# Peptides against a protein of PDB entry 8BZL, part 238

Target 1, 228 residues: chain A of PDB entry 8BZL
Amino acid sequence: SYDRAITVFSPDGHLFQVEYAQEAVKKGSTAVGVRGRDIVVLGVEKKSVAKLQDERTVRKICALDDNVCMAFAGLTADARIVINRARVECQSHRLTVEDPVTVEYITRYIASLKQRYTQSNGRRPFGISALIVGFDFDGTPRLYQTDPSGTYHAWKANAIGRGAKSVREFLEKNYTDEAIETDDLTIKLVIKALLEVVQSGGKNIELAVMRRDQSLKILNPEEIEKYV
Target 2, 242 residues: chain B of PDB entry 8BZL
Amino acid sequence: SRRYDSRTTIFSPEGRLYQVEYAMEAIGHAGTCLGILANDGVLLAAERRNIHKLLDEVFFSEKIYKLNEDMACSVAGITSDANVLTNELRLIAQRYLLQYQEPIPCEQLVTALCDIKQAYTQFGGKRPFGVSLLYIGWDKHYGFQLYQSDPSGNYGGWKATCIGNNSAAAVSMLKQDYKEGEMTLKSALALAIKVLNKTMDVSKLSAEKVEIATLTRENGKTVIRVLKQKEVEQLIKKHEEE

## One batch from the design tools (peptide; made by RFdiffusion4, then SolubleMPNN)

Design b1_p23_3_s3 (from b1_p23_3, 13 letters changed)
Fold by OpenDDE base, seed 3:
Structure b1_p23_3_s3 (fold): chain B 228 residues (1-228), chain C 242 residues (1-242), chain A 23 residues (1-23)
Amino acid sequence: as target 1 above (228 residues)
Amino acid sequence: as target 2 above (242 residues)
Amino acid sequence: MEPEPLEEETPELREWLERLEKS
């Protein structure tokens, strides 16, 4: 089996497989992340689950550790690989360093993993972008975004997936210190941002909230409707 | 016979490594980075392209990375590749410090990374890193230093150089205006602004689009400082008044 | 021969890197 070099430079200096992986992300369901003062919020567009599909299997928001969670856009199977490796690293870090990972640390780990898959023979890039949120040990809320290339940045707010452009434009206009002054306002901002691209209101939104010194909470549809 | 995929970095019939050349082409489209060596310090000036309002302000520098207490670098090219290489530089530097109880010499750190870059051009199933780096540093052997490295693993020491977009034009300008032996850090900063103003694809140079770091020696210690936006604004204003 | 692997982060190096990134 000739392992073909999958990701190579074009004559004009492009990595087409990375660009194509980014296109795969753009086809994914929209995810949004917002960093508040003492809260981080992830929202995702619910795809119409086939009537017979177990909702548990379609979770787009997952915990990496007690202090870190991730949402993704793109290939779900690829995301599982990244999530599993990140979870192992979080556990390993706790064992070896005796402290939980910082959000930046685990983001860098994921980013490095993605980058390696853009440079290794016989491997294609991961077809996923991720929003990684959580709290550092000092209680600072963090939001990071990664793409298929392995690039990562810290954000106040960001979006990924098919509706990301519209959501980002909304956030650029509406993300202010006043808009995130309270936890409830921050949650409301995320919902409003998602409603720019989601037609059927609160029923098609999955929302996860992590407050300082609290575990990840996934809001039920009834709780979401209170913010609409 | 493991038939290496023809897409692996191999020699063309003409003896060219096209994947390395294509990686260099990618760097040519990256933001401009300048390095200038002065008698009393060394600086990096880099174009900041990612000026997104939603970026977290915690990002002190997009393109300039502190490597250790005595060295910093700037990057032109693929950001993800850059992140991997800058992390590697930090690791190499720290391991050396732990092993020898002294900072790694500047050139030795540059060489160590260049060997890694070279390997990615020679071994099957790997692509070159799409990154060029400028390194600034101080060590007890050579004092203030400026180096440039490319995707091939080649490197060189420079008095002034540029990588990224319009690098050739920038280098030409640096050659014209660089005063060998008489360059102060102040004059180097002015020169950096002058060159960036001409080489960046912007109608007007603004402080938000430029990152500048200086490396100096104060009281026998290396000081790496990223200029504040206000300081960069002052430099731009001074240039506009001349 | 594969290119030299990127150095693995030791816990001590990780802590140092985290401090460096915060500074």
Scores: peptide ipSAE 0.007, ipTM 0.519, DockQ to the pose 0.039
Fold by OpenDDE base, seed 4:
Structure b1_p23_3_s3 (fold): chain B 228 residues (1-228), chain C 242 residues (1-242), chain A 23 residues (1-23)
Amino acid sequence: as target 1 above (228 residues)
Amino acid sequence: as target 2 above (242 residues)
Amino acid sequence: MEPEPLEEETPELREWLERLEKS
């Protein structure tokens, strides 16, 4: 069946394995990213941690470098591979170019990696989408999205995963210059967006904030509740 | 250890490369891209299908890519494949410039990419790129140029052509309306709007759904310009008044 | 762009792919 073959074109020009990988992403926990004026914010729906599971092992927001972080939706194991390669590339870039990667650069790297897994036989696509946020060296905040196909785009705001449609609809209505006028308003926007799909309020949200010239900060539940 | 090559693009009993043909089918579902060569310039016109409110500013355009100071391209097909190929085009052009201290000739850049495309139809464990490209450029050898390439690695020079959705119908219209030797950039722009209006699966052509880039020569320099939305609106309005 | 080295096809991978195609 062409639909289950290694990533090849169907007679009608579809790459079914890529499309199915996108379906795997849609089953993933929701992630949202918003670019503010001097801030980037990632929010993720917390998965119910199984009893006795270490919460540290279920992180959906990870740093790729000091100036770049990523949230993902889809297959966690696939994400680990992408994250590790991206981290290595970020470090390599610092060593060879003597500057941190731009957010676009590392996004393109990840996108290229994903694309290669859609074009080489014996490989399946990565079952992940990613939101990549950070600051370029010049202090410009950036938000990018990648999908299993290896496409990438820059966004003001976006969402991925099972609740992405509802979150995007919310963001399309509520993302304005006024809504991101301050860091706090930007954070509130992300929280409100996630609350469209996340039950039980701030307890089920993981939120990461990166401000200009500051390190990534993961907000604790109490800090999140202040914005709710 | 055996390299995975069991699903290499192979010939059918009829001598067809089905994976290449299927890649071309993928392109047929992509947004329409037009290229028109004029006496005083070249243009690309591309359909914007996905207008996302939350998209950040694009550096150049969604479907039109600047390759170097003298060349641009538009893409129809799989976006991720297009990104890889457009990046490669830029790298090839840059390497040439560094090596020879002059811009790469237009056809040479097209050929270099076509060799890559062809390789992905022949080497084991690879699928064809699901992308066709239109190239516009200027060089000292041939002046203004328009090329088309497909997933097979074939390419050709054109006076006017179309790729993507309804490309066959667009090409037919171009053949009817293209006036050889009399085509100005102004008339080419009008023709592009006319063809897009008829071939795009939209009820009404709007400036938001059309990207246009022109390549001209000014004071001995190549100028690649993406038309502003207002300029495209004026072209559409003019067409509607005719 | 040179074609990147492909992963080695293991017998297990081949069998898996064949099963996947038949399913």
Scores: peptide ipSAE 0.000, ipTM 0.504, DockQ to the pose 0.031
Fold by OpenDDE base, seed 1:
Structure b1_p23_3_s3 (fold): chain B 228 residues (1-228), chain C 242 residues (1-242), chain A 23 residues (1-23)
Amino acid sequence: as target 1 above (228 residues)
Amino acid sequence: as target 2 above (242 residues)
Amino acid sequence: MEPEPLEEETPELREWLERLEKS
């Protein structure tokens, strides 16, 4: 019955398709985000890239705009759709408002998009969670998380994907003002957090850094190893 | 087993898209297709299963399709779905050419189709396409390229890969024998024959059962060529002598 | 956006496809 294709409430008030989409996210590679004082850092678990796969095509961290980056966990194809829509919105905002989006604004846009897919007949939820980081025009670093339901919140630090629980537990214990006192310490915190669930050190981590008034920088493996 | 409506791809309780997985299963039963990237070109090699002598139209290539002057693809899966998707690829490429007066970049064409595939996994009343594709191409941005896409709308760039029957075994063989940075088109052709000989469920590899296309650059132009049967025979013979 | 319906083969497209297949 087509009725089963609709995200509907169960008798106990659950949206099963949303919950099941969240299970898809839990199968995804782990991503972590940390907000520092003047830096935002995203880290992602590199799945063993097949020896013959082009690493360029396996990126889990992407820029949405010059001031905003996103990492995701879950269905890559779903993520691509969200990323493309977000990029279009970022550009549209620049054209219409003459300012870049705030991190909150673009997060809300993505969240709204996801929410609509949970309510529209004949659509399934997006099978992705996202960590969205960046800087507002006033120079404030921001980190947001969104899930398949379209819910979003601001965070100091968070994680998504298969290892998210362990990473979050680590962050809860180790995220202090001292731990983020410098950019380097903030980066180190992200790496340490990922190492809770990622084996074999820096080779299996993708790390992206955005500093105030700077573009997204993806660290190479050698740069990552300096923090290990 | 909760009968998921076959007309809508929905998540299972475990977060799986069974309709996509079932589409991938269907592809696993299709003829083998290989793609290999070389320094001086890229190739597709495909198993030809339907040799009907009574076919009036000599399809020079059953599984390899030219998409534009700079790209070709091979397909594994449901033939009707493949025809629809290859036509769509051709349309997208043509529209881009008309709009921008230059060929579409390879990855953009792949992505455009993958977005369509993804949509057929997310919107109601649609089923996933039961097709995986290998794409070969050249553009000014990345040179020679090889891509793979699946029913989910996922894609990736590859140096060498395989889809269809015995794809896992083929990929394992490719991983063992592919030499990064040292692969010539000639060596790639030899590797393709080697892998097909081991992965095809045939007692002897024959040129009648193998289609090979190469994409090269000559005088600043892309050349897509389907190898003649005699050329394939020579490749097979060389392999048997080794 | 709902997936745009796959474009119906126009006669012009068919001719182009035929040329492409013959090349």
Scores: peptide ipSAE 0.051, ipTM 0.608, DockQ to the pose 0.028; fails the geometry check

Design b1_p23_3_s3 (from b1_p23_3, 13 letters changed)
Fold by OpenDDE base, seed 2:
Structure b1_p23_3_s3 (fold): chain B 228 residues (1-228), chain C 242 residues (1-242), chain A 23 residues (1-23)
Amino acid sequence: as target 1 above (228 residues)
Amino acid sequence: as target 2 above (242 residues)
Amino acid sequence: MEPEPLEEETPELREWLERLEKS
C-alpha cells in the first residue's frame, strides 16, 4: 500500500508519511509558546520524571543560540538531530555573517531540513514539531512553529503535542494585549494554558523564559508554583 | 533501489515506529542488565546466559565491556549488533582522546552513539539496532554517572535502572529499595543481587550466571573492576543469609 | 548528516582495543 511506503504521493495526492509523522507529534508531550511584549515563554508538560531518572537528561526546552530557544513535541531522538544541526548553523552564521541568526532565519533552516527529509529517497520525515522563540537583533520577540512537513509560520501563541487542541482553544480565548501586558502576566498565561491539560499542577511543567537582551532562563519548580 | 526502501523504518498510520518497538521487544527477551549509581561508585550487574562448558574459560565479561579508562557498558539484545555498537563506542572515545588530549565526557560518548542509533531508524535501507545499553562512567564534570540508551536513540541518566528480561519488575524493585543519597557501593551490590535473584528466571542465583563490574575512584584514577566469581558468591551468600 | 559509515578500524585503533581488552 502507498501508505506503507517511503514519503511518496498516494493516488489521491496525500503524503501519508508526513501525516503519520504529525500523528507521532500528537502523541508527544504538550508544549506551548507565547510571545509577549518583551518576553517569550515556552512551557512543556513534564512527563513525570520516572523515579530514579536524572532530571538533567530530560530537557525538552533547549537553547539553539543565546537569542533563540526551542521546544518540541514528538520523537526525542529526532529532535536531538534537529537541535544539533540548528546549533551548528547558528554558530556558523555568527562566524560568517558576524551577527546572530534571526529567529526567522533559523526557523527557515530547520524547516528546510525537515522538508528535505520528506522528499529524499530512503528517508522518513522527522517525527517532531517545534516551537522556536527568541529575539531578533532589533529586540523584536518572535515565535515560530514548524511541523514534520517543513512548513513554518509566525505566531503570537501556539501549542503542539497531545494537548495542543485544548491549549490552543484556551489561548484563542485568553490571548489579549492585556493578558501579555507584563512579563508576569505572560508567564501566567502560559502556565494557565498548560494547566488545561496537565493534571498535577506546577510540578509537571517545565517553563523557560527569554527576555529582551537576556539569556534563556529555565524556572525551577518553586518559581513556577508562585504563578499557580 | 526499491529493495532498500522496503526496509526503511517508517511511521505507521498511528504515528508509531514499529521497527523500533519490535527491536525493543527483542531486547525484552535478552538477559537482564542492572545499573546502580552509588555515592562512592557505580556498578553494572548482568545475567550470563551462555554458560557453555566449551567456552574457553577466559571469563571475559560476556555482557560488560570496558570502553575506556573511565567508562564501561553492558548490553541487552542482539549480540552481533552489540559488538558493532561497543566497538563504535571505543572508537569514538579513542578519537576524542587523540583529538583533545582528554577523555571524552560520559554523556558525550552516549549521545554520539545515540545519534548513530537514531540514524538507523531514519535512513533508508537500515534497521534499528536491536540493542539497549547501560553505561557507567566517571568524568570531572558530573562525577559518577549511569545512562541508558535504547534502539530509538533516546537516552537518559539514571540513579538505578534495568534493561532486558523482566526489566519492568526490576525497575519497580529498584524504585522501592533505592535510597537516594544513602546508597553506598556496598549497598548497591547487595541491591543488585536482591533484584537479580527475583527477576532472573532461575531457580537459584549462582555466581556463574552473574557478571558484576564496579567503577570507583582511587587516588584520583578511575578503577573498573569485574568481580571475581568468589566475590559474587560471597554477595549471593550474604543475601541468602539476610 | 549522512549516517557516518561505521568507519573501518585503523590498525592503531585495533591495537589499542586489544590492549584495552587485555587490561
Scores: peptide ipSAE 0.000, ipTM 0.590, DockQ to the pose 0.027; fails the geometry check

Design b1_p23_3_s4 (from b1_p23_3, 13 letters changed)
Fold by OpenDDE base, seed 1:
Structure b1_p23_3_s4 (fold): chain B 228 residues (1-228), chain C 242 residues (1-242), chain A 23 residues (1-23)
Amino acid sequence: as target 1 above (228 residues)
Amino acid sequence: as target 2 above (242 residues)
Amino acid sequence: MEPEPLEEETPELREWLERLESS
């Protein structure tokens, strides 16, 4: 029956396809985001890039605009669709509003997109969660998280993917004003958080930093090792 | 037991897309296709299963398709699905050329098709394409390139890779023998024969069972050439002598 | 019928699934 092809409520009020999409996210590589005072940091567990695979094509952190970056956990192909639409929206916003999107705005856009795919007949939910970080035009650092349902919230720090529980527990214990007092300390916090679930130290971590009025910077392995 | 409608790709309770997995299973039963990137070119090698002697000597590549002047692909999986996707690739490439008056970048063509594949995994009333593709190409941005895409719409760039039957074993062999930065097209051809000889369940590799295409640059133009049977025979012979 | 997981995940299928699910 085509009825099963639709995200519908169970008798007990569950949207099973959304819940199952969340299970897909839990199988994804771990991503962590932290909002500092004047910095936002994304860290992702590097998948063992298969020998002979071009690392360029395995990017887990992507820019949506000059002021917004996203990491995701879950289905890569689904993520690509979301990323592309978000990028188009960011550009459209610049053209129509003559100002960059706020991090909240683009998060809401992504969330709305996801939500529509949970409600539209003949569509399945996106099998991704995302951490969206950046700076508003007023210089305020932001971190948002979205899930397959289209729910989104602002966070000081959060994690998604297979190691998210352990990483979140670490962040809950260690995220303090002192821990984010400097950019370097904020970066260290992200690395330490990822090391809770990532084996072999800095070699298996991808790290991106965005500072106020600066472009996204991807740290190289040597730079990451300095924080370990 | 909630029978998932086979007509719609939905998540399992465990977060799996079984229809995509089943499509990949179908690909695993297809003939082997491999791609190897070299410094001076890129190649596709594919197993030919249907040797109909009555097919006119115009060796139409059964599994290798020219997409445009700068790109070719090989397919593993359902032939009908492959025909649809290869046609779509050609259309996308042509539309881009008409719109921008330049060839479509390789990765952009791959991505465009992958978005279509992904859509067939997300929209109701559609099934995934039971096809994986290897793409070879040249563009001014990245030079020679090799890509792989699967039914999910995922893709990646590779130095060497394999799809279809015994692809895992082939990939393992490629990992062992591929010398990064030192691979010539000549060495890549030899490696292709070596890998196919071990992965194809045939006592002796014959030229009639192997299709090979190379993509090179000559005088600032891309040249896509399917090797003649005699050339493949020479490669096989050379491998047997080693 | 719950889609029976492909019983014998061929190592090949597992590798592909890992590519699909774990980015």
Scores: peptide ipSAE 0.005, ipTM 0.578, DockQ to the pose 0.093; fails the geometry check
Fold by OpenDDE base, seed 5:
Structure b1_p23_3_s4 (fold): chain B 228 residues (1-228), chain C 242 residues (1-242), chain A 23 residues (1-23)
Amino acid sequence: as target 1 above (228 residues)
Amino acid sequence: as target 2 above (242 residues)
Amino acid sequence: MEPEPLEEETPELREWLERLESS
């Protein structure tokens, strides 16, 4: 009975719908985020795009604003809703506050949105985790993670999705100040981390980089192969 | 006792949305719809199952709907749900046109509907739409386009795809025979007939059981045309001769 | 029984549902 109640605690204090949403995330393609010195990098495992499918419509990394981008694991349609709401908030903030959002601000907004869907009757949780990266106005690179519960934390590096455990273990061992000394080294770290779980090399990786005072750049497969 | 509306789509312990999956299964039993993108146009081909002699001939295609001057769609699934969604597509397109004084981009129209579909998978008291759609269109941004959407609110762009009965087999055939970069509308029509002939559970493909629409550009205008029965017969005949 | 309105529907979704129900 409690499993069917979207917003009801079990006798043991569990929110089963949130836990089950987390299981949906674990089935999602792996995403990784790394904060460098003056760069933030997102990488995502490419699902084998059907031969006749347009790759343009299968992107898993998107901009929320000029200074913020997001990768996700879990339900794509759920992610689209969150992304759209976040984009509207970013624009609204620019208009009302006359400054771009901080990465923390927009993360908190997304987290709050998710949390509400865990508490409101008649709503199921979002089946997504997100990695949110970008730069604050002062030029500080940031990385945040959110989960279906609406919790969020800041990270130096993290991963979500089916291969997240292996990727995190790799990052825990290999994330050092030396490993992020340059932009190229930071990119290489992300690629190496993803290769722990991605088969067939750089062709199955989507990679995006945001450098200080620069727009989001999605790397093409040829550019990725240079780092392999 | 505020009974949670039994119609609310919830996660299973394994993180699955069963109501969405069941909707997709229902669509698998619907009539086949194909979409093929060509260099010079895009087409929809759909199985016509309800041939009622008493249907007023004035009614357009059973499964293919014009959305605006630049877009059409085909539906597989629950007819009533399809009618609701196709009407909504038309309304969205009209509102956009009025607001911006230009036609809605194809992907934006698809996305708008997909957000509605997604909502019906997340909000209580609602069930997922038991409908998948194929969209064909033209816009100034990407030219000719083909999209597919499902009950989850997911969508994707395609060069060729299929929904409904035997869709997996159809997609496999399309993958084998679709020639990237060399697909003419003529070749696409031939391919559509070939695939339908193999995937429809009929001994012989007849023009009465197939609806085909093409979307082309003529003199800087989009032209959406439903093929006449005689034209479909000619395509079938040509296929049988090969 | 009219389905209970969804709490915190997006204004767009609410408007859509209202239009649908009025049709």
Scores: peptide ipSAE 0.018, ipTM 0.586, DockQ to the pose 0.033; fails the geometry check
Fold by OpenDDE base, seed 4:
Structure b1_p23_3_s4 (fold): chain B 228 residues (1-228), chain C 242 residues (1-242), chain A 23 residues (1-23)
Amino acid sequence: as target 1 above (228 residues)
Amino acid sequence: as target 2 above (242 residues)
Amino acid sequence: MEPEPLEEETPELREWLERLESS
C-alpha cells in the first residue's frame, strides 16, 4: 500500500507520508503566532510538566537567532534537528553575508530542508509544523508558517497543533488593526486566542514576545496573568 | 547520496511512528532503572537480571556505564544497542574534551546522542534504537543533573524518574515520596531501595540483583562510585527494618 | 542569495553512521 511506503505519490496523487506527518502535527500542543505593528508574539500551550520533570528541558519556543524565534507543533525530536540546523544557518549567514538572516530567508531554509525529506527515498518527512517570527533588519515584523511538506507562507496571525482550528477561527474574527494597535493589545490577542483551547488560564501558556529592536522576552506566569 | 533501503520508519495514517513505539515497548520489558537527583548528589539504581553463578564476578556494572569523569548512564532495553550508544557517548565526550579542553556539559552530551537516536527514526534503512537511557552528571552550569532519553530522540531533565519494567508504578512512587529541596543522597538511596523493592518482580530484593551508582562532588571533583554489594545489602537491611 | 543546497545529512551524522556501519 502506498501509505506504507516511503514518501511516494499514490495513484490519486497524494503524498501519504506528508499527510500523515501533518496528522502528527495535529496531535501536537497548540502554538499561535501574531504579528503586530512593532511586535511579534508567540504563544504555546504548556504540556503538563510531570511533577518531577525539569521545566527548563521542556521548551517549545526557541530562539534561532537574536532576531528570529520559532514555535513548533509535532515531534519534539524532529523539531530539535530543524532548530539546530536553522541556528547553524543563522550563524553562518552572519559570518558570510555580515547581516542577520531575514525571517523569510530562514523560513525558506527550513522549508527547503523539510521538502527534501519529502522527496528522498531514504527519509521520512519531519513531523513538525513551525511558526517562525522575528524582525528583518529593516525593522519589519514577520510571521511565517512551515508544515511537513516544506510549504511556507507569510501570515498576519496563525496557529498550529491540536487546537489550531479553533484558534484560527478566533483570530479570523478578532484580528483587526485595532486589536494590534498596541503591543499590549497584541499580546492580549494571543493570550485570548490560546485561551480558546487551553484550560486553566495563564498557568498553561508559554508566551514569547519580540519587540522592534529588542531581544526575545519570555514572559513569566505573573506577567501573563496581567493580560488575563 | 547514501542509498537507504525501503525499511524507513514511517508515519502511520494517524501520525504515529510505530517502530518508535515498538522500541519503547521493548524497553518496557527491560530491567528497571531508577534515577534520583539529590541536593548533594545524584544516583542510578538498576535491576540486574543476568545473575549467572558462572559469570565471572564482572566487577563492572552490567547496566551502569561510566561515560566520563562527570557523567554516567544506565540503560534499559536491547543490550547490543546499549553498547553502541554508550560507546558513542564516551566518544562524543572524549572528542569534546579534546577539542575544548573542558568536559562536555551534561545536557549537550545527552542532546548529541538524542540527535543520533532521532536520525535512526528518520533515515532509511535504519530502525530505532531499542534503548532508553538515564543520565546522571555534574557540570559547572547546572550542577547535579538527571536526564532521560527514549528511542525517539526525545529527552528531559528530571528530579527523579524510572525506565524499564514497571516504570509507571515506580514513577508514581517517586512522585509520592520525593521531597523537593530536601532530598539528600542518603534519602535518595533509601528511596531507590524502597521503589525497587516494590517494582521489581522479585519476592525479596537482594544486593545481587541491584546495581547502584552515586555521583558526588568531593574537593571540587566529581566522584562516580558504584556501591559495593555490602553497601547495597546495608541499604536493603535498613529498608526492611523500617 | 538562494540558500545553498543543504547537505542531506549533517557531516557529523554521516560520519557517525559510517562508523557504526563499519563497526
Scores: peptide ipSAE 0.017, ipTM 0.590, DockQ to the pose 0.029; fails the geometry check

Design b1_p23_3_s4 (from b1_p23_3, 13 letters changed)
Fold by OpenDDE base, seed 3:
Structure b1_p23_3_s4 (fold): chain B 228 residues (1-228), chain C 242 residues (1-242), chain A 23 residues (1-23)
Amino acid sequence: as target 1 above (228 residues)
Amino acid sequence: as target 2 above (242 residues)
Amino acid sequence: MEPEPLEEETPELREWLERLESS
């Protein structure tokens, strides 16, 4: 039916294409984000990179700007479109406002973009959820999540993708002020959270950290193993 | 207008894009294309299915396309779709060159096309392209490169990969025999022949059924060469003697 | 019309789809 071809309300008031896009996200690799005191950490489940695949081209964590990075779950090609637009907006903001974007600002931009794709004729929703982390200019660490609907919220910690439920349950139990007291503890928390759904150790985890006034750092497997 | 909207790629209740999956299925029935990255070059090898004696020897192979001086690609899938995409690749590369006065980086060209592919999966009135591509190239940033893209607009860099018919088996063989860090172009060519001989549904591998292109660097310039039939024959003969 | 599921999900297709979803 035509009604399935566009994002429209069902008789029951559901936006099925948005719900189905959320199902696409649930099939994606697990991503986790945690806000510490002076650090934000993103972790992603590494699917077994095919032995002959270049790991450089399989990144689920990317910088949007010097102060903002994003992880996603769902359709990689969809994510690339969102990332590119977000990067352009970040640069545009720097040029026009002479300040970097706040994490909330860029999240809102992404959310608005997603929302438009749920309402515009001839478009399907983006099949991605995103965890957006970074620091505002005042040094405040931020974590936001956005979903295919274009909704967004601020979080202390959250997870998206296939293992998100288990990871969230772990975080709900283990996220305490003591658990994030130091940068190292915060990193350890993320790793432990991912290990709930990832079977083989630190080799199957991609981890990115952003500390206050520092650039995004992707940890190598050896660095990750130090926390395991 | 309404008819086009009915063909829009949409999510299934399970979150799948079936039109993309079906496009990928179509590619699985296409002729085999493989790519192998070596230390001193990169190659494409493609199955040639349409052997018509009356085809004017086109300088470039039926399945391997030169994109610019530093890049080439091979295609698996719908020929008409392939022609559109390869033309678009050339246009993108040319526009970049004109704008920046330098060749487009390999990954950037791949990404630009992948964004187009993605758009055909997201916007109404369009269907996914029924084409996967292998890209070979050289740039100053990453040197020799091999990429694969699919109808979804996803892409990845590879040391060796295969698309089309029996691609899974080919990839398995490549994984077994590919020696990381020790692969020469010569060894890569031998490996390509070995894999094609096993994966092509032919009784005997012949040079007329295989197209091979190599990309190398000579005197600071990229050289893209399609192997002559005689050269391919020699490679096949060498393989048969081993 | 719900696109009919690809009748025979070959293990290869499933693996490929899983790779796409994971990539």
Scores: peptide ipSAE 0.000, ipTM 0.575, DockQ to the pose 0.059; fails the geometry check

